# Ledger of designs, part 37: peptides against a protein of PDB entry 2AUS

Target 1, 323 residues: chain A of PDB entry 2AUS
Amino acid sequence: ADIKREVIVKDDKAETNPKWGFPPDKRPIELHIQYGVINLDKPPGPTSHEVVAWIKRILNLEKAGHGGTLDPKVSGVLPVALERATRVVQALLPAGKEYVALMHLHGDVPEDKIRAVMKEFEGEIIQRPPLRSAVKRRLRTRKVYYIEILEIDGRDVLFRVGVEAGTYIRSLIHHIGLALGVGAHMAELRRTRSGPFKEDETLVTLHDLVDYYHFWKEDGIEEYIRKAIQPMEKAVEHLPKIWIKDSAVAAVAHGANLTVPGIVKLNAGIKKGDLVAIMTLKDELVALGKAMMSTQEMIERSKGIAVDVEKVFMPRDWYPKLW

## One batch from the design tools (peptide; aimed at target 1 K42 G45 H207 V210)

Design b2_p17_6_s3 (made by RFdiffusion4, then SolubleMPNN; from b2_p17_6, 8 letters changed)
Fold by OpenDDE base, seed 1:
Structure b2_p17_6_s3 (fold): chain B 323 residues (1-323), chain A 17 residues (1-17)
Amino acid sequence: as target 1 above (323 residues)
Amino acid sequence: SEREELERLKEEWERKT
């Protein structure tokens, strides 16, 4: 379940001018695409980079990026951020992932023993990154949040697994197989979730994108391509948020750090060093940044740098310069 | 044409899927 973060209101009298900005629901189709993220159903076979290159060709885009590599043989949820939203993928890289995996056992094991041993792999595990990973091959801890066995058919075990970012399911299955005493390998893997992106009505194929782009360009029907592209704000739903005054938006959009006086409301539980989304009062993403204060410090202090702004997304002209 | 380019693209990914 997405952890509903409490919202603390610091300024209950703060209003927003309806003439400023472009809320996610009010973006013209061209602007919606420029600030869009596709919840792509990546087919098995191609690399995540090949798929991103194909999306750029389909939609006639200059830039795109993906929210975390899927191996060639792995299908499912691949968030692809478009154009001006391309850098929002940095919010998705650290996000939790869910997979459905098929594990094949190399010997016969009673179902009760399979269930018991797999439950022991919930929690912290020690992994070594595979050779193909750009990550240095050092032992590291990762969290397995849950394992749900869906089906057991002899030596085939279908299961859902929720994991910390950069957990290797192939390595998990190998260790489960060792613990069972018979060995195991990963037969199939599908990613069913990447942070806020899941298998739902927003999941689209490459074929869908071709058809929807055609309907827009040739038939003048924008509805399908509009639904196929999520606003970039979707890609930050899992992050703690800070909502700012209209008077602070232009400064942050110019790359200024967020100061405490600019805060209207914020999520509870922000810690120093957390990645946070800076939002307008219309739920527009202004920037991503690093929290320099806790939620409590942002409430109690009258001044200081609340967020070190790392990536600006909002154009400089959507809100007036008021400094 | 843009359409022919899209069809070539479909053939490219269908060979890899």
Scores: peptide ipSAE 0.211, ipTM 0.857, DockQ to the pose 0.864
OpenDDE base, seeds 2, 3, 4, 5: peptide ipSAE 0.208, 0.157, 0.206, 0.150; ipTM 0.854, 0.843, 0.853, 0.836

Design b2_p17_6_s4 (made by RFdiffusion4, then SolubleMPNN; from b2_p17_6, 7 letters changed)
Fold by OpenDDE base, seed 4:
Parts: structure tokens; sequence; C-alpha cells
Structure b2_p17_6_s4 (fold): chain B 323 residues (1-323), chain A 17 residues (1-17)
């Protein structure tokens, strides 16, 4: 998620009208909630679905969705997209994840051997999805981006792990235990990142949300609930972006595909078939779509469909129709 | 939500965590 993507400017003269749209920092509180994502600290115990149901009750919402299931016993970062932003979770599902895990070894192993073997699990691993997963139980490769051992206390190994989406940490720990020759199990697990969402000042509890909503509704204090909800644009920070002309925004907001003439600037390294975020020049999310061209093709071509628009987020009236 | 409904919701959360 932290890879700064290069920005290629195609039209350096393109301006944006400050009167059009609602930039992420300038939304009225009701509109901010309608286009919001909560960086929730999921407690251990409840399902991710129960937590989403509580958030809907707390905030009086019709719709919400989460950016990737945490098991009941797993705590930490659960992005919850609200109302009109609910479908932004599709950007978070494929995003990398980080966890802190406590692994308990079933025998004594020298610390040097623990460190050496765990380092071998960085890179490509073969996993079989657990029986309880909705995913087809085919063997699949997953990437472990990094393993950082935080502490070793006898048979207890605390470690940070960065992984590709849908890597099973319980299965990773089981395989580490097998490689160590003693066996192991996952004692504790916390998710510390889900794409652009991490443990930071934006992380809030369910209790925080109850209190902050009360301060807004009873005391008229919107500050706390405003800070507790991130703009939906946060949920696409890790995606490659394409920024479009003001004149193209209304068409895309009506569900038209993005054509090459509408592009002002774009990230480097877009491939055909990539999920991309279509943005205004004010960094407002218009839509998610599938790239029909590479970055290079979008630069070199004068015409054609650049993005097949899959999901519109922006209201149709935020920008005028300029044709 | 009335204050009593909020407290009941906190208690519901606490019983599940």
Amino acid sequence: as target 1 above (323 residues)
Amino acid sequence: MEREELEKLKEEIDRRT
C-alpha cells in the first residue's frame, strides 16, 4: 500500500472549478457519513457481520459493508464502508494485510532456528483454504511480503507479518510449526493493517462511535464523529488512480466509460485489467473500473475506452453536464 | 437513540467482547 505511484501528467493546463463537487475535506457532516469509511478496531468475540450490524444501529444507517472478514477471535483493523460508500469495500478486499500474531510452539526450538525458518516463509507460499472458508479449497500461491519477529519468549513467538489478501495466518503458523519439527498453533491474532487503513489516530472502537454519535445528536458537537469517519477516498489510496477533466465527471457519474480524452493525469504502471480509481482533480472518487488500456496506451492513444466503469460512487449532480 | 438505548447497546457489545 505504501508504494508511491508516479503521477504522469497528460494535460498540464487542466483546471477545476472550485464550486463543483464536494472534496473529501469539505463535505457537510451528513454527506461525509454517506460517503464514509470507519477504521474500526474490531473487538475479539463478535463476527465482522455483527460489528457491521452494530455500526448501522449506532449511526442510524441503512447500509454498511466491511473491507475483509476478521474471524470472531481476531481483533483490530476492520474498515467499514457506510451508506453510499458501501461498495468501496471491493477496493479493500484485494488489498494487502498486516497482522501481529502470537505463535505457540509445541516444543523447544533454539531461537536462531526459529528466526532462520521464519525467514524462509517470506515470499511465495502454497496454501490450502480452511474448510470453513467460502473460497474453493484449491491449492493456491500467496505472497508473504515480510515477517518481522517482535519477541521470542521460550515457546511463544510474537511476530508481525505482511501478506497478500486471503493469506491464512493460522495456516502459515501451522506450516512454520511443521518446518520447525515441533508443531505450532496460533494463540492470538490482531490485524494491524488493511490496505490504507492501519493502527493510527483514525482507529476507533464501537464505544467511541456510540459516544461520538451521542455528542453530535444531543450536544450538537460534530467534531468527534467527523474525525471517526474517513472519506471513502481513503479506501482507494492504494489503487492506481486516473484523474479526469471536470467535463468528463458528469458522464462517468452517469455510468459512461472513461475515454482517453477525459484523462488529465494518471499513475504509472496501470496494466490492462487492473482495478483503478477514477478521481476528479479535487481528489474526489467518481468511480471504480477496470483498466482497458495500460498507462502507456492511455498516454500514446488519442481515443478509445480507457476504463470500463464498474461502480459509480459520485452523485450525478455534483458536476454539471458540459455537453 | 435515547441514552438508555445507548447504554443497553454498550452492554450488548460488552457481553460479546
Scores: peptide ipSAE 0.415, ipTM 0.904, DockQ to the pose 0.830
OpenDDE base, seeds 1, 2, 3, 5: peptide ipSAE 0.410, 0.400, 0.401, 0.406; ipTM 0.904, 0.901, 0.900, 0.902

Design b2_p17_7 (made by RFdiffusion4)
Pose (drawn by RFdiffusion4):
Structure b2_p17_7 (pose): chain A 309 residues (1-127, 142-323), chain P 17 residues (1-17)
Amino acid sequence: ADIKREVIVKDDKAETNPKWGFPPDKRPIELHIQYGVINLDKPPGPTSHEVVAWIKRILNLEKAGHGGTLDPKVSGVLPVALERATRVVQALLPAGKEYVALMHLHGDVPEDKIRAVMKEFEGEIIQRKVYYIEILEIDGRDVLFRVGVEAGTYIRSLIHHIGLALGVGAHMAELRRTRSGPFKEDETLVTLHDLVDYYHFWKEDGIEEYIRKAIQPMEKAVEHLPKIWIKDSAVAAVAHGANLTVPGIVKLNAGIKKGDLVAIMTLKDELVALGKAMMSTQEMIERSKGIAVDVEKVFMPRDWYPKLW
Amino acid sequence: EEEAEELEKELEELMER
């Protein structure tokens, strides 16, 4: 998921006018929240659905959604998209996820076999692909390991299968998600307590700095997604519901294939929309016309890059 | 369920401050 993509510039002269839109990290606090995402450290106990409900109450929001469900006892990274950016979590499906898990073996197994068997579970699995498994600690029947997986991979099922392969059986004692696409345990990971307090600092004390840092621009959700940057003049047509045509492309990532989920970006690096690529990168460069992206969801409001009559 | 109820109650009390 976190492979740095090459950027190919088709129109080296394209410029963006500051009058329109906002750099993503410079939105007025209300707009920042309307188009924000929280990198939340989900506590064990509540369901993911319940956590989102609490966030909507805390931030007094109308809409919110999480990216990738964590079970009630699972803690860790839970991206929660807010308001107008609620559906941006769709951008996380192609990106991978990473967990630290504690596996309790129901029988004694030599460490040698445990490491050998765990390694064989990398690649494909049926319940999804397992990118990597790294054993962190093996203490008796307890195995602590880090695993990277495709979205929708049930870690409980993976541990169960490892138990069968070892014949002794296995139980997942605990699980914590450390990565969900571009969201990881860094300075943006916040708790529900921080969120309530920072909201009070803002609504009661008038200080926006803390609630601002606790919420990321929605563009964070598409950091690992192939991108197509378009001209200022092309943003309005897309913002108004039209698919993206090739003439509007300024630059794009290499490796885009027909059918890939892509992010359409302004030259300010704001998220305009998510869509499916109808052409490849090379076709987008060589052709002068045609629909380049079948737009599935528009995020940018019509007001930022207006159509003027 | 108990842990979720306790946490919810704590958050509601914190929101009331």

Design b2_p17_7_s1 (made by RFdiffusion4, then SolubleMPNN; from b2_p17_7, 9 letters changed)
Fold by OpenDDE base, seed 2:
Structure b2_p17_7_s1 (fold): chain B 323 residues (1-323), chain A 17 residues (1-17)
Amino acid sequence: as target 1 above (323 residues)
Amino acid sequence: SELARRLEEELERRMAE
């Protein structure tokens, strides 16, 4: 999510009509909720599915979905996409995750050895999914992007870890314990990041949502519930983006594939097969799709299908049909 | 609210498990 992507401009004369669409910061509250994502602080105890069901009940919603399961005992960052934004979670499932973990060692180990061995677990690791996972129990490689030891207190090791999606921290801790020769288990786990969602001022509890919804419905105070819900565009910040002409927006919103002439600007480093976000010039999410060309091919070619549109989010009537 | 109370009771129950 922290990878700054270069923006290549293909059409420097392209303008957008300010009367068309609903930019993220200009949505009426009802529309903001319909296209919203909550950065939820999941409490320990309930399943991620139970928490989503509670959010639907609290906010009187028909649909919602989460950006990646947390185990019942695990707390922290759970992105919950609302209503018309529900399917934006597909952008968050493959996103990197960060955790703070407490590892308990089953024997005494010198601090220098703990630090040295944990450093060896940065990079590629081999994992087997736990028995309780619906995922087939095949050995797989996962990336550990970084391990930062926060505190060592005797047999207790508090650390921050950045990992590829679907890395099991419990299994990582088990393997660290084996490498230390004494064994270890996961005492506590909190997720501190899921792609673009972090522990920041946007993090809210279920209790906050109850209060903020009450303030809106009973007291007429919109501000709190508005701030508690992020625009769906937040959920695609980590993806490579393609910005399109106003004249292409309605076609893509009707499910047409994006063709090369519709592109105004795009991120560098798009490869064929990448998940990309199709954006308006007002940074509105139109659709998610699969890149059918590289960035270089999208620049050099005058025609062809640039993106196979997989999921439309924008309503068909926000931009006029110009074809 | 009655909803807030029920949510808190359910959260407490699940944390005690």
Scores: peptide ipSAE 0.026, ipTM 0.563, DockQ to the pose 0.086
OpenDDE base, seeds 1, 3, 4, 5: peptide ipSAE 0.023, 0.021, 0.023, 0.021; ipTM 0.574, 0.587, 0.551, 0.606

Design b2_p17_7_s2 (made by RFdiffusion4, then SolubleMPNN; from b2_p17_7, 9 letters changed)
Fold by OpenDDE base, seed 3:
Structure b2_p17_7_s2 (fold): chain B 323 residues (1-323), chain A 17 residues (1-17)
Amino acid sequence: as target 1 above (323 residues)
Amino acid sequence: SELAKKLEEELRERMAK
């Protein structure tokens, strides 16, 4: 998520018509909600599915989806994509995650040994998925990007951990406990980050959403509900991007594959097979797709399919058909 | 869960006001 990507310009003369589309900051409130993502502070107790159902009731929505399951007892950052943005949650599934965890040790261990052993778990680890996971129980490698010990109080270890998607913190703590020789279990867990979504001013509760919806519907005050909902483009900030000509937008919005002539600028380091976000020159999300070329091939070639378009988000009428 | 029911009831009461 934090990888700064260089932007390579392919067409420096490409302009955009300001009358076409709806940039993320220019959407009317109803349209903003239709293309929104909530950075929800999930309470402990309910399932992620129950929380999504409550958001749908609170905001009078037909559809919503979450950016990665939190267990009932786990609180914190749960991105919830709304209505027409619902499918954008697929961009968040491969995104890195951060947690704060409380590990309880089953025996006494010197603090220096705790610190030394936990540092050895930074990098590549071998995990087996838990029985309750929809994932096949095969041994797999996962990345631990960092472990930061926040506090040690006897047998209780509070730590921050950044991990690759689908790393099980419960299993990490179990393995740390084995390496310490005393055993350990996960006492508490909070998710503090899911890709571009973190604990910041955009984090809202279910109670905030009730109050903010009421202020909008009864008092005509849009400000609170507008701030509580992020544009769907937030959910793709961590993806490599390709920006396209105004003349290519309508075709992609109709489900046509992106061809090389439609590219204005793109991120460096795109590989064949990568998930990419197709953007307008106004930073509107048109579609998600699979890169069929590398960045270098998209620069060097004059023709060909650059992106196999998998999921369209933009309405077909925001840009004119220029073909 | 009991907590989930209680939260749903509280949220419903707030929406009915």
Scores: peptide ipSAE 0.017, ipTM 0.523, DockQ to the pose 0.782
OpenDDE base, seeds 1, 2, 4, 5: peptide ipSAE 0.010, 0.017, 0.000, 0.013; ipTM 0.488, 0.549, 0.363, 0.493; seeds 1, 5 fail the geometry check

Design b2_p17_7_s3 (made by RFdiffusion4, then SolubleMPNN; from b2_p17_7, 9 letters changed)
Fold by OpenDDE base, seed 2:
Structure b2_p17_7_s3 (fold): chain B 323 residues (1-323), chain A 17 residues (1-17)
Amino acid sequence: as target 1 above (323 residues)
Amino acid sequence: RELARRLEAELEKRMAE
């Protein structure tokens, strides 16, 4: 999520009409909720599905979805996409995750050995999915991006870990324990990051949502519920982006594929097959799609399908039909 | 208020297990 992507401008004369669309920060409260994502602090105990069901009840919503399952006993960052934004969770499923974990060792190990062995688990690891996972039990490689030891207290090791999506921290801790020769288990786990969502001022509890909804409905105070809900565009911050002309927006919003002439600017390093976010010049999410060209091909070519549009988010009427 | 109290009680019960 922290990868700064270069922005290549293809059309430096392209302007946007300020009367068209609804930029993320200019949505009426009802529309903001319809296109919202909550950075939820999931409590320990409930399943991620139960928590989503509670949010739907609290906020009187028809639809919601989460950006990647947390086990019942695991707390922390659970992105919950609301209503018309529900399908934006597909952008968060493949996103990197960060956790803080407490590992309990089953024997005494010198701190220098703990630090040395845990450093060897940075990089590629082989994992087998746990029996309780709906995923077929095939051996697979996963990336550990970093391990940061926060504290060592005898047999207890508190550490931060950044991992590829679908890495099992419980399995990682088990393998670390085997490598240390004493065995280990996961005592506690908290997710501190899911792609662009982290522990920051946007993190809210279920209690916060109850209170903020009441302040809006009973007292007419929108400020709290507005701040508690992020625009759906937050859920695509980590994706490569393509910004399009106003004249292309309505076509893409009707489910047309993005063609090369519609591109104003784009991120560097897009490869064929990448998931990309199609944006307006006001940073509104129009659609998610699959890149059919690289960044270089999108620059060099004058025509052709740049993006196969898979999921439209923008309503068809926010921009005029100009074709 | 009654829905909020029911949700709180259900949350507390599950956090205590």
Scores: peptide ipSAE 0.018, ipTM 0.545, DockQ to the pose 0.089
OpenDDE base, seeds 1, 3, 4, 5: peptide ipSAE 0.005, 0.015, 0.016, 0.000; ipTM 0.482, 0.547, 0.560, 0.344

Design b2_p17_7_s4 (made by RFdiffusion4, then SolubleMPNN; from b2_p17_7, 9 letters changed)
Fold by OpenDDE base, seed 2:
Structure b2_p17_7_s4 (fold): chain B 323 residues (1-323), chain A 17 residues (1-17)
Amino acid sequence: as target 1 above (323 residues)
Amino acid sequence: RERAAALEAELEARMAK
């Protein structure tokens, strides 16, 4: 999520009509909610599905979905996509995650040995999914991007860990404990990041949402609920982007594949098969799709299907049909 | 207010488990 992608301009003369669409910062409150994502601080205790059901009841929503399950006992960053944005969670499921974990050791280990062994778990690790996991229980490789030891107090090790999606921290801690020779268990776990969502000023509780919805409905104050909900475009910040001409927006919004002539600018490093976000020149999310070309092929070619459009988000009427 | 209070009480009762 933190990697700045280079932007390659293909058409430097392309302009956008300010009268068309609804930029993320200019949506009326009802429309902002319909295309919103909450950076929820999930409490410990409830399931991620129960929390989503509560958000739907609090905000009077028909649909919502979460950006990756947290176990009942795990707190922290749970992105919850609302209404018409519900399907944007597809972009968050494969995104990297960060956690702060408390590991309890079952014996005394010198601090230097703890630090040395935990550093060996940076990189590729072999995991077996737990019995309770909805995924097939086969051995699989996962990436540990970094381990940062925050504190060591005797047998208690507080650490930050960045991991590939679907890495099990409980299993990581178990393997660290085995490598230390004393065994270990996960005492506490908090998720501090899920792709572009982190612990920042956008993080809100279920109580905050109750209060902010009340202030809007009873007192007519929309400012709190507006700030508590992020635009759906936040949920795709970590994806490679393709920006399209105004004349291509309505076609893509109708479910047409993106063709090369519709591209204005794009991120470097897109590969065939990558999940990409199709954006307007006002940074509105039109659709998610699968890249059918690399960035280089999208630059060099004059025609062809650039993106196979899988999920449309933008309404069909925000931009005029220009064909 | 009654709906907010009922949701708060339901949240508290589930967090206390």
Scores: peptide ipSAE 0.042, ipTM 0.622, DockQ to the pose 0.088
OpenDDE base, seeds 1, 3, 4, 5: peptide ipSAE 0.000, 0.025, 0.000, 0.006; ipTM 0.372, 0.624, 0.367, 0.384

Design b2_p17_8 (made by RFdiffusion4)
Pose (drawn by RFdiffusion4):
Structure b2_p17_8 (pose): chain A 309 residues (1-127, 142-323), chain P 17 residues (1-17)
Amino acid sequence: ADIKREVIVKDDKAETNPKWGFPPDKRPIELHIQYGVINLDKPPGPTSHEVVAWIKRILNLEKAGHGGTLDPKVSGVLPVALERATRVVQALLPAGKEYVALMHLHGDVPEDKIRAVMKEFEGEIIQRKVYYIEILEIDGRDVLFRVGVEAGTYIRSLIHHIGLALGVGAHMAELRRTRSGPFKEDETLVTLHDLVDYYHFWKEDGIEEYIRKAIQPMEKAVEHLPKIWIKDSAVAAVAHGANLTVPGIVKLNAGIKKGDLVAIMTLKDELVALGKAMMSTQEMIERSKGIAVDVEKVFMPRDWYPKLW
Amino acid sequence: SAREEHEEIKEKVDELE
């Protein structure tokens, strides 16, 4: 997921006017929240659905959604997209996820076999692909390991299968998600407590600094997604419901294939929309016309890059 | 009222620890 993609510039002269839109990290606090995402450290106990409900109550929001469900007893990274950026969690499906898990073996197994068997579970699995498994600690029947997986991979099922392969059987004692696409355990990971307190600092004490840092621009959700940057003049047509045509492309990532989920960005690096690529990168460069992206969801409001009559 | 509701959420999260 976190492979740095090469950027190919087709129109080296394209410029963006600062009058329109906002750099993503410079939105007025209300707009920042309308188009924000929270990198939340989900506590064990509540369901992911319940956590989102609490967040909507705390931030007094109308809409919110999480990216990738964590079970009630699972803690860790739970991206929660807010308001107008709610559906941006769609951008996380192609990006992978990482967990730290504690596996309790129901029988004694030599460490040698445990490491050898765990390694064989990398690659493909049926329940999804397992990118990597790294054993952190093996203490008796307890195995602590880090695993990277494709979205929708049920770790409980993976541990169960490892138990079968070892014949002794296995139980997942605990699980914590450490990565969900671009969201990881860094300075943006916040708790529900921080969120309530920072909201109070803002609504009661008038200080927006803390609630601002606790919420990321929605563009964070597409950091690991192939991108197509378009001219200022092309933003309005897309923001108004039109698919993206090739003439509007300024630069794009290499490796885009037809059918890939892509992010359409302004030259300020704001998220305009998510869509499916109808052409490859090379076709987008060589062709002068045609629909480059079948737009599935528009995020940018019509007001930022207006059509003037 | 909103402060009480937020406090209840914080207390419930602490109780779940």

Design b2_p17_8_s1 (made by RFdiffusion4, then SolubleMPNN; from b2_p17_8, 7 letters changed)
Fold by OpenDDE base, seed 5:
Structure b2_p17_8_s1 (fold): chain B 323 residues (1-323), chain A 17 residues (1-17)
Amino acid sequence: as target 1 above (323 residues)
Amino acid sequence: SIREEHKEIVERVEALR
């Protein structure tokens, strides 16, 4: 999420009709919910699936999905995509994660040694998936982006860690404990970030959702439930983006691949095979797709398939067919 | 009432505090 991507403009004269579409900040409450993502503070105890089922029941929804499983005992940031936005979770699953972890050491270790050894775990690490993971137990490399020690109290080490998706903090702590020579286990874990979703003013509890839904349905107060739900576009902020002409939006919304002439502007550093978000000039999510060209190829070429469209989000009628 | 329909969930959520 922290990767600032340069925006390259291909067509500086491209304008958008303000009457077309529904910008993320201007959706009626029902439409906002249909295209929403909750930044949920998952409590410890329930599974991520149980929590999603509860949200569906609380908000009277048919569909919802989560942006990456938290274990039952793990609390914190769980993005929950709603209704028409449900499939946006595919953008969040591969996103980086941050945690605050409490590691308990099984022996006494000098603080300087703790700090030195934990610093060596920044970078590429080899992990084996836990037995409870549906993933084949093959060794895999994962990135640890940073480790920040917050507090050391005897055998208890509180630390912040930024990791690649699917890094197992329990396994990391086990390996740190082995490297320290005393062993260690994960006492507590909280997820503080999942891609663009973090601990901020948008973080809400299940209790908040109950109250805010009642304020809306019983008292007619939409403000709280509106603030509790983020637009689906939030869930793609970390992806490379391609902004398209108004004339291309309806085609992409019908499932047509994005061709090079439809591009107005795009992020730098897109590679062939990357997951990209196709956006309107009003920053509305049209679709997710696979880049078939690099950024450079999309600039230099006059024709060809730029993006293989995999998932359409935008309704077909928000923009007119201009062909 | 909507509150009565959600009572079981509210009780489950409160039990998690």
Scores: peptide ipSAE 0.178, ipTM 0.833, DockQ to the pose 0.615
OpenDDE base, seeds 1, 2, 3, 4: peptide ipSAE 0.015, 0.042, 0.158, 0.119; ipTM 0.496, 0.744, 0.828, 0.803

Design b2_p17_8_s2 (made by RFdiffusion4, then SolubleMPNN; from b2_p17_8, 9 letters changed)
Fold by OpenDDE base, seed 5:
Structure b2_p17_8_s2 (fold): chain B 323 residues (1-323), chain A 17 residues (1-17)
Amino acid sequence: as target 1 above (323 residues)
Amino acid sequence: SLREEHQAIVDRVEALR
């Protein structure tokens, strides 16, 4: 998520009409909720599905979805996309995750050996999905981006770990315990990051949501519920982006594929087949799609399909039809 | 308890209906 992508400008004279669209910071509260994502602090105990069902009840919503399952006993960062934003979770499911884990060792191991062995688990690891996962129990490779040991107290090892989506920390700890020769188990787990969502001032509890909804409905105070909900554009911050002309927005919002002439600027390093976010010049999410060209091909070509549009988010009426 | 915390959330949501 922290990879700063270079922005290549293709049309430096492209302007946007300030009267069109609804920038993420300028949505009326009802519209903000319809296109919102909550950075929820999931409590330990409930399933991620139960928590989503509670949010729907609290906020009187028809639809919501989460950005990646947390096990019942696991707390922390659970992005919950609301209403018209519900399908933005497809951008979050493949996103990297960070956890803080407490590993309990089943024997005494010197601290130097703990540190040395845990460092060997940075990089590619082989995992078998647990029996309780809906995923086929095939061996698969996953990336561990980093392991940071926070504290060692005898047999208890507190560590931060950055991982590829669908890495099982319980399985990682089991393998570390085997490598140490004493065995280990996961005592505690908290998710501290899910792609662009982290532990920050945007993290809210279910209790906060109840209170903030009450302040809005009964007292007319929208400030708290507005701050508790992030714009859906937050959920695509980690994706490569393509910014399009105002004249192309309505066509894409109607489900047309993005063609090369519609591109104003784009991120470097897009490959054919990548998931990309199509943005307005006001940083509004129009659609998600599959890149049909590389960044270089989108620069060099004068025509052709740049993005196969898979999911539209923007309403069809926010921008005029200019065709 | 987690159950009491959940019930408190449910009760508050029901009181807002």
Scores: peptide ipSAE 0.022, ipTM 0.573, DockQ to the pose 0.088
OpenDDE base, seeds 1, 2, 3, 4: peptide ipSAE 0.000, 0.000, 0.005, 0.000; ipTM 0.341, 0.322, 0.365, 0.383

